# Ledger of designs, part 39: peptides against a protein of PDB entry 6FBK

Target 1, 90 residues: chain A of PDB entry 6FBK
Amino acid sequence: EDTGVRVELAEEDHGRKSTIALRLWVEDPKKLKGKPKDNGAIEFTFDLEKETPDEVAQEMIESGFFHESDVKIVAKSIRDRVALIQWRRE

## One batch from the design tools (peptide; made by RFdiffusion4, then SolubleMPNN)

Design b2_p18_6_s4 (from b2_p18_6, 10 letters changed)
Fold by OpenDDE base, seed 5:
Structure b2_p18_6_s4 (fold): chain B 90 residues (1-90), chain A 18 residues (1-18)
Amino acid sequence: as target 1 above (90 residues)
Amino acid sequence: SEKVVETKSGKRFTVRIL
């Protein structure tokens, strides 16, 4: 599903660490219910063992990057990318 | 431009405005 939110690796993943660097940005704002605070790319680390897409998405909402109504679409975008990365590690 | 936002838990988000 095209969420309108793109998530990519911000750094090459060598599969050695439990943490990865991600970059997230809006490609299609029409897919979102709210208007993002800024039109930029958000870079952050994601701990594959300790963090969840829902928790990180919630932190983004609390930080004011997205409207609360878009928490699930943001979480899904992160989840889908993380899943692909984990599959590639196998 | 670039902005760093730190959450309550200490997580950091770096925003690079397009």
Scores: peptide ipSAE 0.776, ipTM 0.943, DockQ to the pose 0.929
Fold by OpenDDE base, seed 3:
Structure b2_p18_6_s4 (fold): chain B 90 residues (1-90), chain A 18 residues (1-18)
Amino acid sequence: as target 1 above (90 residues)
Amino acid sequence: SEKVVETKSGKRFTVRIL
């Protein structure tokens, strides 16, 4: 479903590394329960073998990017994008 | 503008204000 949070590759993925570069930003704030602190794009690496969307989302909440009530929607956004990337690698 | 945020675990988030 449309989470209102967009996640895209920040760099081209050649399928050679276990890590990918992602960019995440809020496209529709109405989909969130809380109000994000900043209106910007968050760039970060994601280790396909070691990290999980839930863990990364939790760290974003702890960093103050999102309200705790939105941890699952953020995690889902990351998960959905990662799934698509992994599909393209197959 | 941009800023870098580092978590307690050492993960880094680069925020680029739109």
Scores: peptide ipSAE 0.776, ipTM 0.943, DockQ to the pose 0.922
Fold by OpenDDE base, seed 4:
Structure b2_p18_6_s4 (fold): chain B 90 residues (1-90), chain A 18 residues (1-18)
Amino acid sequence: as target 1 above (90 residues)
Amino acid sequence: SEKVVETKSGKRFTVRIL
């Protein structure tokens, strides 16, 4: 599913660390229910062992990046990219 | 522009505004 939210690696992943660097931004705002506070790319680390897409998405909501109604699509976007990265590591 | 947002848990989000 196209969530309208894009997530990519912010740095090359050599599969050496349990953490990865991600960049997230809105490509299609019409797919969101709310309006993001800012229009830009959000860069952050993601710990493959300790963090979950839902938790990180919730933190983004609490930080004011997205409306609470869009937490699930943000989480899905992160989850799908993380899964792809993990599959490539194998 | 760029700004850094820190959560209560200490997680950092770096935002690059387009």
Scores: peptide ipSAE 0.775, ipTM 0.942, DockQ to the pose 0.921
Fold by OpenDDE base, seed 1:
Structure b2_p18_6_s4 (fold): chain B 90 residues (1-90), chain A 18 residues (1-18)
Amino acid sequence: as target 1 above (90 residues)
Amino acid sequence: SEKVVETKSGKRFTVRIL
C-alpha cells in the first residue's frame, strides 16, 4: 500500500547492529488526513530489538511532526521499511 | 536547515527542512 510516506535507510546497513538509521518524509501529502508541521526529512535511529513502529510513530505525533489522525499511516510506513530491511539481513 | 527534537523518552529526531 502507498502510504504517501517514504522511509529509507539514512546509512548503509551491514547487518551488524541491532539499530538502524532511518529517514522519513512525506512524498504524497494527499494521503495524510492532517498537514505536517514541517516540510522535511526526519532522521532517527530505530532499535530493532527494543522499539516498535507504533511507539516511534506516536513519539513523532507527540513531537508535533504529524497530526494524531495519521499515527497509523506513519507507523505502517516505518513497519514496512523495517520488515524489508530485516528480510534483506537474512 | 536542520533542527533536533528530543522526546521525553530521550529519543532524538533530526529534521532536515526542504
Scores: peptide ipSAE 0.775, ipTM 0.942, DockQ to the pose 0.932

Design b2_p18_7_s1 (from b2_p18_7, 11 letters changed)
Fold by OpenDDE base, seed 4:
Structure b2_p18_7_s1 (fold): chain B 90 residues (1-90), chain A 18 residues (1-18)
Amino acid sequence: as target 1 above (90 residues)
Amino acid sequence: MRVFRVLDAAELEKLLAE
């Protein structure tokens, strides 16, 4: 499903470490229930072994980037990208 | 507290154009 939120690698992944750099931005705001904070993109590190997309999404909401009603759609966007990255590593 | 680096629309546009 197209969440309207894009998540891409912010740096090349060589599959050498458990942490990756991600870049997240809203491509289609109409897919969100709330109006996200006006910004271009959000970059952050994600630990493939220790962190979960849902918890990261919650932290984004706590930081004011998204409305709490959109936590699941943001989490899904991160999860989908992380899954693709992990599949490519195998 | 998680560190988030925020890019503005212009910065993102430049990155996407690469």
Scores: peptide ipSAE 0.711, ipTM 0.925, DockQ to the pose 0.849
Fold by OpenDDE base, seed 5:
Structure b2_p18_7_s1 (fold): chain B 90 residues (1-90), chain A 18 residues (1-18)
Amino acid sequence: as target 1 above (90 residues)
Amino acid sequence: MRVFRVLDAAELEKLLAE
C-alpha cells in the first residue's frame, strides 16, 4: 500500500552490520491525516536487531515531525522499507 | 532521545534531483 511517506536508504547497505541509515519524507501529504512539520526529510539510524518501526515512528511524533494520528502510517512506511532491505540481504 | 537529522525542502530536492 502506498502510504504517501517514502523511506529510502541514506547510505549504501553492505549487509555487514545491523545498523542502517534511513531517509524519510512525505511524498503525498494527502495520505496523512495531519500536516507534517515540514516538507523536507528526516535522516536517522535504525538498528535492525534492536529497534522497531513503531518505536521510531512514535519518536518522530514526540519530536513533532508528525501528528499522533499518523503514527501507524509512518511506522508502516518504515516497516515496509526495512522488510525490503532485510529480504535483499537474504 | 533519538537523533534525527533534518534536511530542508531545498536539500531534499537537490538530493532527489541527483
Scores: peptide ipSAE 0.716, ipTM 0.926, DockQ to the pose 0.801
Fold by OpenDDE base, seed 3:
Structure b2_p18_7_s1 (fold): chain B 90 residues (1-90), chain A 18 residues (1-18)
Amino acid sequence: as target 1 above (90 residues)
Amino acid sequence: MRVFRVLDAAELEKLLAE
């Protein structure tokens, strides 16, 4: 399902590290219940072995990037991208 | 506290154009 939130690698992934750099931004704000004012992107490091999409999404909300009602949609967008990255590593 | 690097719309547009 299209969450309206895009997540891409911010760097080339050679599959050698457990950490990856991700870039997240809103492509379709209509998919969100809240109305984020930032029209740019958020970059961050994600540890494939130690961290979870839900944890990162919650941290984004705590930082004020998204409304708490959108935690699951944000988490899903991260999860979906991470899954694709892990698939390509196999 | 997690470090988040924020890019503005112009920076994002530039990156997506590459």
Scores: peptide ipSAE 0.716, ipTM 0.926, DockQ to the pose 0.843
Fold by OpenDDE base, seed 1:
Structure b2_p18_7_s1 (fold): chain B 90 residues (1-90), chain A 18 residues (1-18)
Amino acid sequence: as target 1 above (90 residues)
Amino acid sequence: MRVFRVLDAAELEKLLAE
């Protein structure tokens, strides 16, 4: 599913740390129910062992970046990218 | 509180162009 939200590595991943730097931005705002905060992109660290996409997405909502109705689509975007990164590390 | 670094549209465009 094309969520309209893109998530990419913000730094090169050498597979050595449990934390990675991610960059998230809206590629297709029409896929979202609410209007996201007018930001180009959001960068953050993600702990592959301790954190979950759902929790991070919720924190983005609390920070005002997205409407609460879009928490699941944002979480999915993060989850999908994290999965790819995890698979690449194998 | 999680730290989020915000990039503006111009910064993102620059990154995507690289």
Scores: peptide ipSAE 0.711, ipTM 0.925, DockQ to the pose 0.818

Design b2_p18_7_s2 (from b2_p18_7, 6 letters changed)
Fold by OpenDDE base, seed 1:
Structure b2_p18_7_s2 (fold): chain B 90 residues (1-90), chain A 18 residues (1-18)
Amino acid sequence: as target 1 above (90 residues)
Amino acid sequence: MRKFKVLNKEELEKLKKE
């Protein structure tokens, strides 16, 4: 399902680190319940072993990037990308 | 506190073209 939020690798993943760099941005703001900040993109590191998409999404809300009502859609976007990356690593 | 790096729209569009 298209969340309207896109998440991509911010750096090439060679599958050797437990952390990855991600870039997140809104492609379709109409799919969000609230109005996000007018940013281009947000870049951050994600620890594949210790962190969860829900936790990171919550931190984005706390930082003011998204409305609290959109925490799950943001988390889903991160989760889906992280899953793909992990599957590629086999 | 998690560190978030914010890119502006111009920076993002540039990256999309790479």
Scores: peptide ipSAE 0.719, ipTM 0.924, DockQ to the pose 0.848
Fold by OpenDDE base, seed 5:
Structure b2_p18_7_s2 (fold): chain B 90 residues (1-90), chain A 18 residues (1-18)
Amino acid sequence: as target 1 above (90 residues)
Amino acid sequence: MRKFKVLNKEELEKLKKE
């Protein structure tokens, strides 16, 4: 399912450490209920062992990047990318 | 607080072309 939010690796993943660098941006704003900030992209680190997509999405809401009504769609976009990365590692 | 690095649209477009 296309969330309209794109998440990619911000750095090459060698599959060694539990942390990865991610880059997130809105590709299709019509998929979101609220209006996200008109930024280019958001970069952040994600700990594959300690953190969850939902927690990161909630922190993005707290930072004002997205409306709270879009927390689940943002979390899904992160989860989907993380899953792909994990499948690639295995 | 989580650290978020914000890129502008120009920076993102450059990265997309790499």
Scores: peptide ipSAE 0.718, ipTM 0.924, DockQ to the pose 0.834
Fold by OpenDDE base, seed 3:
Structure b2_p18_7_s2 (fold): chain B 90 residues (1-90), chain A 18 residues (1-18)
Amino acid sequence: as target 1 above (90 residues)
Amino acid sequence: MRKFKVLNKEELEKLKKE
């Protein structure tokens, strides 16, 4: 499902470390229930072993980037990208 | 508190073209 939120690697992944750099931005704001901040993109590190997409999404809400009603759609976008990265590593 | 780096739209567009 197209969440309207895009997540990509912010750096090349050589599959060597458990942490990755991700870049997240809104491609289609109509898919969101709330109005996100008018940013270009958000970059952050993600620990593949210790962190979850839901937790990161919650932190984005707390930071004011997205409305609380969009936590699940944001989490899904992160989850989908993380899954692809993990599959490519195997 | 998680650290987030915020890029503006211009910065993002530059990265998209790379």
Scores: peptide ipSAE 0.717, ipTM 0.924, DockQ to the pose 0.833
Fold by OpenDDE base, seed 4:
Structure b2_p18_7_s2 (fold): chain B 90 residues (1-90), chain A 18 residues (1-18)
Amino acid sequence: as target 1 above (90 residues)
Amino acid sequence: MRKFKVLNKEELEKLKKE
C-alpha cells in the first residue's frame, strides 16, 4: 500500500552492520490525516536487531514531525523499507 | 530522546539527483 511516505537508505548497505542509516520524507501529504512539519527529510539510524518501526514512528511523533494520528502509517513506511533491506541481505 | 537529522527541501532534492 502506498503510504505517501518515502523511506530510503541514507548510506550504502554492505550487509555487515546491524545498524543502517535511513532517510524519510513525505511524497504525498494527502495520504496523511494530520499535517506533518514542512521540512525536506528526516535522517536517523535504525538497529535491525534491536529496534522496531513502531517505536521509531512514536519517537518521530514525540519530536513533533507528525501528528499522533499518523503513527501507524509512518511505522508502515519504515517497516516496508526495512523488510526490503533485510530481504536483500539474505 | 532519539537523534534526528533534519534536511531542508533543497538538501533533499540534491540527494535525490545523486
Scores: peptide ipSAE 0.713, ipTM 0.921, DockQ to the pose 0.846

Design b2_p18_7_s3 (from b2_p18_7, 7 letters changed)
Fold by OpenDDE base, seed 4:
Structure b2_p18_7_s3 (fold): chain B 90 residues (1-90), chain A 18 residues (1-18)
Amino acid sequence: as target 1 above (90 residues)
Amino acid sequence: MREFRVLNAEELEELLAE
């Protein structure tokens, strides 16, 4: 499913740290009712061992980047990228 | 509160150009 939200690595992943830098942006803002305040991207760190996409997504909502109704869409975008990163580390 | 860094449109465009 294409959520219209993209998450990429903001740094090269050598598979040695549990913490990674991620970058999130909305390619298709029409897919989100609570789109970002501007045409930018959000960078943040994510601990692969301690954090969950749902927790980080909720923090983005609390920070005012998206509407509460889009929390699952944001979480999915993070989850999809994190899954790919984890698979590549194996 | 989690730290979030917001990139502006210019910064994003530069990244997409890579």
Scores: peptide ipSAE 0.604, ipTM 0.866, DockQ to the pose 0.819
Fold by OpenDDE base, seed 5:
Structure b2_p18_7_s3 (fold): chain B 90 residues (1-90), chain A 18 residues (1-18)
Amino acid sequence: as target 1 above (90 residues)
Amino acid sequence: MREFRVLNAEELEELLAE
């Protein structure tokens, strides 16, 4: 599914740390009601062992980056990337 | 509160220019 949100690694993943740096930006602003500043991106760390995409998405909303209605879209985008990272590690 | 670093358009442009 094309969520309109891209999430990528902001650093090289050597598969040794539980904490990774991620970068999120909106590929298609039309797909989100709330969004970061146009042509911007958000970088953050994510603990693969302790944190969940839903929690991070909620924190982004609390920080004012997205509307509550977009939480699931953001969470899904993070989840999808995290899954890919996990699969690549195995 | 979680730390989020926001990249502006210029920073993103430089990043994409790599």
Scores: peptide ipSAE 0.598, ipTM 0.861, DockQ to the pose 0.733
Fold by OpenDDE base, seed 2:
Structure b2_p18_7_s3 (fold): chain B 90 residues (1-90), chain A 18 residues (1-18)
Amino acid sequence: as target 1 above (90 residues)
Amino acid sequence: MREFRVLNAEELEELLAE
């Protein structure tokens, strides 16, 4: 499913460390129920071994980036990208 | 509290253009 939220690596992944830099932004706002506070991109680090997409998405909501109703779609976008990164490493 | 770095729409557009 196309979430309308895009997540990409903010750095080259050499597959040597568990932490990666990610960049997240809204590509299709019609897929969201709420309206994001800003129209920019959010960069953050993600620990592939310790952190979960759902928890990061919840932290984004708490920080005011997205409406609470969109937590699951944001989490899915992160999860999908993280899965691709991990599959590429294997 | 997680640290988030925010880029504005213009900055993002420039990055995507690279």
Scores: peptide ipSAE 0.584, ipTM 0.869, DockQ to the pose 0.827
Fold by OpenDDE base, seed 3:
Structure b2_p18_7_s3 (fold): chain B 90 residues (1-90), chain A 18 residues (1-18)
Amino acid sequence: as target 1 above (90 residues)
Amino acid sequence: MREFRVLNAEELEELLAE
């Protein structure tokens, strides 16, 4: 499923630590609010053992990067990437 | 508050050029 939001590893994953660096960008600039509207991407860390995609997405909304109506799309994009990373670690 | 780093267009172009 194409959410229009891309999430990738911002670092090589050796499967050794629970915290990973992620990079998120949006294909549709209309979905972006604030500073990342200038055709940028957002980098952040994610703890595979302690954090959830929904919580991180909510924090992005609170930080003003997206409208509240897009929180589930953002969360899904993060979740899908995290799942792929975890599958590759098995 | 979670720390987020916003990459500018130039940084993104450099990443895509790899």
Scores: peptide ipSAE 0.606, ipTM 0.865, DockQ to the pose 0.771

Design b2_p18_7_s4 (from b2_p18_7, 8 letters changed)
Fold by OpenDDE base, seed 2:
Structure b2_p18_7_s4 (fold): chain B 90 residues (1-90), chain A 18 residues (1-18)
Amino acid sequence: as target 1 above (90 residues)
Amino acid sequence: MRKFIVLDKEELEKLKKE
């Protein structure tokens, strides 16, 4: 499902380390229930072995980037991209 | 506290062109 939130690699992934740099931005704000901050994108590191999309999404909410009502859609966006990255590493 | 790097819209558009 198209979440309206796009997540991409912010760096080239050579499949060697557990941490990756991700870039997240809203492509379709109409898909969100709340109003996100008017930013271009958010970049962050994600540890494929230790962290979860839900944890990162919650931290984004706490930082004020998204409304609490959108935590799951943000988490899904991260999860979907992380899954693709993991599959490509195999 | 997680570090988030915030890019503005212009920066994002430049990156999209790469």
Scores: peptide ipSAE 0.698, ipTM 0.912, DockQ to the pose 0.861
Fold by OpenDDE base, seed 3:
Structure b2_p18_7_s4 (fold): chain B 90 residues (1-90), chain A 18 residues (1-18)
Amino acid sequence: as target 1 above (90 residues)
Amino acid sequence: MRKFIVLDKEELEKLKKE
């Protein structure tokens, strides 16, 4: 499902470390229930072994990037990309 | 608190072209 939120690698993944750099941005704001902060993209590290998409999404809400009503759609976007990255590593 | 790096729209567009 297209969430309207895009997540991509911010660095080349050689599959050697558990942490990856991700870049997240809104492609279709109409898919969101709230109004996201008006910025280009958000970059952050993600530990594939220790962290979860839901927790990171919650932290984005707390930081004011998204409305609380959009936590699940943001989390799904991160989860979908993380899954693809993990599948490529296997 | 998690560190988030915020890029502006111009920076993002530059990265999309790479």
Scores: peptide ipSAE 0.698, ipTM 0.912, DockQ to the pose 0.833
Fold by OpenDDE base, seed 5:
Formats: sequence, structure tokens, C-alpha cells
Structure b2_p18_7_s4 (fold): chain B 90 residues (1-90), chain A 18 residues (1-18)
Amino acid sequence: as target 1 above (90 residues)
Amino acid sequence: MRKFIVLDKEELEKLKKE
């Protein structure tokens, strides 16, 4: 399902580190319940072993990037990309 | 507090074209 939130690698993934750099931005704001901040993108590191998409999404809410009502859709967007990355690593 | 790097729309558009 298209969440309207796009998540991509911000760096090349050689499959050797547990930490990856991700870039997240809104492609279709209509898919969100709240109005996200009008910025370009958010870049951050994600530890594949220690962190979860839901936790990162929560931190984005705390930082004011998204409304709390969109935490699950943001988490799903991150989860979907992380899953793809992990599948390719196998 | 997690570190988030914020890019503006111009920066993002440049990256999309790479």
C-alpha cells in the first residue's frame, strides 16, 4: 500500500553494518491525516538490530515533523523500506 | 534525542535527480 511517505537509502548499503542512513519525505500529503511540516526531507540513521520503525516514527512526532495521528503510517513507511533492505541483504 | 538532518525542498530535488 502506498503510504504517501517515501523512504530511501541516503547512502550505499554494502550489507556490512547494522546501521543504515535513510532519507524520508512526503510524496503525497493527502495520504496523511495531519499536516506535516513543509520541508524537503529528513535524514537519519537506523540501527537494524536495535531500533524499530515505530520507535523512530514516535521520535519524529516528538520532533514535530508529523502529527501524532500519523505515527502508524510513518512507521509503516519506514518498516516497508527496512524490510526491502533486509530482504536484499539475505 | 534522535538526530534528524533536515533538507529543504531544493536540496531534495537535487538529490532526486542524481
Scores: peptide ipSAE 0.700, ipTM 0.913, DockQ to the pose 0.852
Fold by OpenDDE base, seed 1:
Structure b2_p18_7_s4 (fold): chain B 90 residues (1-90), chain A 18 residues (1-18)
Amino acid sequence: as target 1 above (90 residues)
Amino acid sequence: MRKFIVLDKEELEKLKKE
């Protein structure tokens, strides 16, 4: 399902590190319940072994990037990308 | 506190074209 939130690798993944750099941005704000901050993208590192998409999404909300009502849609966008990356590694 | 790097729309559009 298209969440309206896009997540891509911010660096090339050679499958050797447990951490990856991700870039997240809103492509369709109408898919969100709240109004996200008016910026281009958010880049961050994600530890494939220690962290969860839900935790990162919560941290984004706490930082003011998204409304709390959109935590699950943001988490889903991260989860879906992370899953693809992990599947490519294996 | 997690570090988030914020890019503006112009920066993003440049990256999308790469």
Scores: peptide ipSAE 0.697, ipTM 0.912, DockQ to the pose 0.874

Design b2_p18_8_s1 (from b2_p18_8, 7 letters changed)
Fold by OpenDDE base, seed 2:
Structure b2_p18_8_s1 (fold): chain B 90 residues (1-90), chain A 18 residues (1-18)
Amino acid sequence: as target 1 above (90 residues)
Amino acid sequence: MKLIRFDRKTKEVTVEEI
């Protein structure tokens, strides 16, 4: 499923640390139910071993970046990228 | 475009134009 939300590494991943920098932005706002507060790339850290996409997505919503109705789509976008990163580390 | 740095620990947000 295309979430319309893109998540990419904000740094090169050499597979040596659990905490990575990610950037998240909306490519297709039509995929979202709400209107994001800002039109830009959100850069944030993510611990591949200790944190979950759902928790991070919730934090973004609580900080006002996205509407609560879009928590799952944001979480999925993070999850998909994180999974890809983890697969590439194998 | 805007680069929005979100410190998840402190909840601090900084914005940079890139």
Scores: peptide ipSAE 0.811, ipTM 0.961, DockQ to the pose 0.877
Fold by OpenDDE base, seed 1:
Structure b2_p18_8_s1 (fold): chain B 90 residues (1-90), chain A 18 residues (1-18)
Amino acid sequence: as target 1 above (90 residues)
Amino acid sequence: MKLIRFDRKTKEVTVEEI
């Protein structure tokens, strides 16, 4: 499913550490229910062992990056990228 | 292009124009 939100690695992944840097941005704003606060790439860390996409997405909502109605679409975007990274590490 | 660094621990946000 194309969420309209893109998530990519912000650094080279050597598969050695649990914490990675990601960048997230809106590629198709029409797929969001609300309007994002900023138009840019959000760079953040994610712990592959301790954190969940839903919790991180919620933190972004609470910080005002996205509307609360879009928490699930943001979480899915993070989840999909994280899963891909995990698969490539195997 | 705007790069927004979000420190999830401190909630600090820094913005850089790329």
Scores: peptide ipSAE 0.811, ipTM 0.960, DockQ to the pose 0.886
Fold by OpenDDE base, seed 4:
Structure b2_p18_8_s1 (fold): chain B 90 residues (1-90), chain A 18 residues (1-18)
Amino acid sequence: as target 1 above (90 residues)
Amino acid sequence: MKLIRFDRKTKEVTVEEI
């Protein structure tokens, strides 16, 4: 499903580290319920072994990047990219 | 276009125009 939110690697993945750098930005704002605070790519780290997309999405909400009603769409976007990265490592 | 670096540990945000 197209969430309207895009997540990509911010670095080349050599498959060695559990922590990776990601970039997240809005491609289709119509799919969000709220208006994001800023228009740009958010760069952040993610630990593939210890962290969850839901927790990271919640942190972004608490920091004011997105409306609380959009936590699930943000989490799904992160989850889908993380799963793809993990699959490529196998 | 803005690049927003979000330090999840400290919650600090830095913005760069790219």
Scores: peptide ipSAE 0.811, ipTM 0.960, DockQ to the pose 0.885
Fold by OpenDDE base, seed 5:
Structure b2_p18_8_s1 (fold): chain B 90 residues (1-90), chain A 18 residues (1-18)
Amino acid sequence: as target 1 above (90 residues)
Amino acid sequence: MKLIRFDRKTKEVTVEEI
């Protein structure tokens, strides 16, 4: 499913750290229910072993980056990228 | 475009134009 939100590695992944840097940005704003507060790429860290996409997405909503109605779409975008990263590490 | 650095620990946000 195309969420309209892109998530990419902000750094090269050598598969040695549990914490990675990610960048998230809106590629297709029409897919979102609300308008994002900022227009740009959000760079943040994510612990592959301890954190969940839903929790991180919730933090972004709480910080005002996205409307609460879009928490699931943001979480999914993070989840999809994280899963891909983990699969590639195997 | 804007690069928004979000420190999830402190909730600090910094913005850079790149």
Scores: peptide ipSAE 0.811, ipTM 0.960, DockQ to the pose 0.882

Design b2_p18_8_s2 (from b2_p18_8 with L3I E14T I18V)
Fold by OpenDDE base, seed 1:
Structure b2_p18_8_s2 (fold): chain B 90 residues (1-90), chain A 18 residues (1-18)
Amino acid sequence: as target 1 above (90 residues)
Amino acid sequence: MTIIKLDLKTKKVTREEV
């Protein structure tokens, strides 16, 4: 599903660490219900073992980057990318 | 292009234009 939110690796992943640097940005704002705070790419560290996409998305909402109504869209975007990364590691 | 570095634990935000 095209969420309108893109998530990519912000660094090369050698599959060694449990943490990965990700970059998230809105590619199609029309897919979102709210208006994002910034038009930039958000870089953040994601712990594959300790964090969940839903929790991270919620933190972004609390930080004011997205409207609460879009938390699930953001979470899904993160989840989908994380899954791909994990699959490539196997 | 603006890069927004977000520390999810501290919620610290730094911005960089690239």
Scores: peptide ipSAE 0.725, ipTM 0.944, DockQ to the pose 0.842
Fold by OpenDDE base, seed 3:
Structure b2_p18_8_s2 (fold): chain B 90 residues (1-90), chain A 18 residues (1-18)
Amino acid sequence: as target 1 above (90 residues)
Amino acid sequence: MTIIKLDLKTKKVTREEV
């Protein structure tokens, strides 16, 4: 499912750390219910063992980057990328 | 392009143009 939000690795993943650097940005704003505050790419560290996509997405909303109605779409984008990364590590 | 570095733990935001 195309969420309109893209998430990519901001670093090369060697599968050695539980934390990964990710970059998230909006590719198709029409897929979002609200308008993002910034037009840039958000870089952040995600702990594969301690954090969840939903919690991270919520933090981004609270930081004002996205409308509250888009929390799930943002979370899904992160989740989908994280899943891919984990699968590649296997 | 704008890169927004977000520290999720501290909520600190740093913006830079690259």
Scores: peptide ipSAE 0.724, ipTM 0.944, DockQ to the pose 0.871
Fold by OpenDDE base, seed 5:
Structure b2_p18_8_s2 (fold): chain B 90 residues (1-90), chain A 18 residues (1-18)
Amino acid sequence: as target 1 above (90 residues)
Amino acid sequence: MTIIKLDLKTKKVTREEV
């Protein structure tokens, strides 16, 4: 599903670390219910073992980057990318 | 474009224009 939010690796994944650098940005703001704080790309580290997409999304909301109504959209975007990364590691 | 570096643990944010 096209969430309008894109998430990509901000580094090359060698499959050795439990943490990965991700970059997240809005491609289609029309798919969001609220207006995002910035139009930039958010770079962050995601721990594949200790963190969940929902938790990370919530933290982004707390930081004011997205409206709370879009937490699930953001979480889904992260989840979908993380899943692809995990599958590639198999 | 703007790169927003977010530390999820400390909630610290740094912005960089590239």
Scores: peptide ipSAE 0.724, ipTM 0.944, DockQ to the pose 0.870
Fold by OpenDDE base, seed 4:
Structure b2_p18_8_s2 (fold): chain B 90 residues (1-90), chain A 18 residues (1-18)
Amino acid sequence: as target 1 above (90 residues)
Amino acid sequence: MTIIKLDLKTKKVTREEV
């Protein structure tokens, strides 16, 4: 399902580290309930072993990048990308 | 485009144009 939020690797993944650099941005703002603060790409590090998409999404909300009502949409976008990365590693 | 580097641990934000 298209969440309107895109997440991509910000670095090449060699499958050696538990952390990965990701880039997240809004492709279709109409799919979000709130209005994102910035119209840029957010780059961040995600720990595949210790962090969850929901926790990271919540941190982004608290940082003011998205409205609280969009936490699940943001979390899903991260989860979908992380799942693909993990699938590729196996 | 704007790249927003977010440190989720410290909540520090760095913005740069690319």
Scores: peptide ipSAE 0.722, ipTM 0.944, DockQ to the pose 0.855

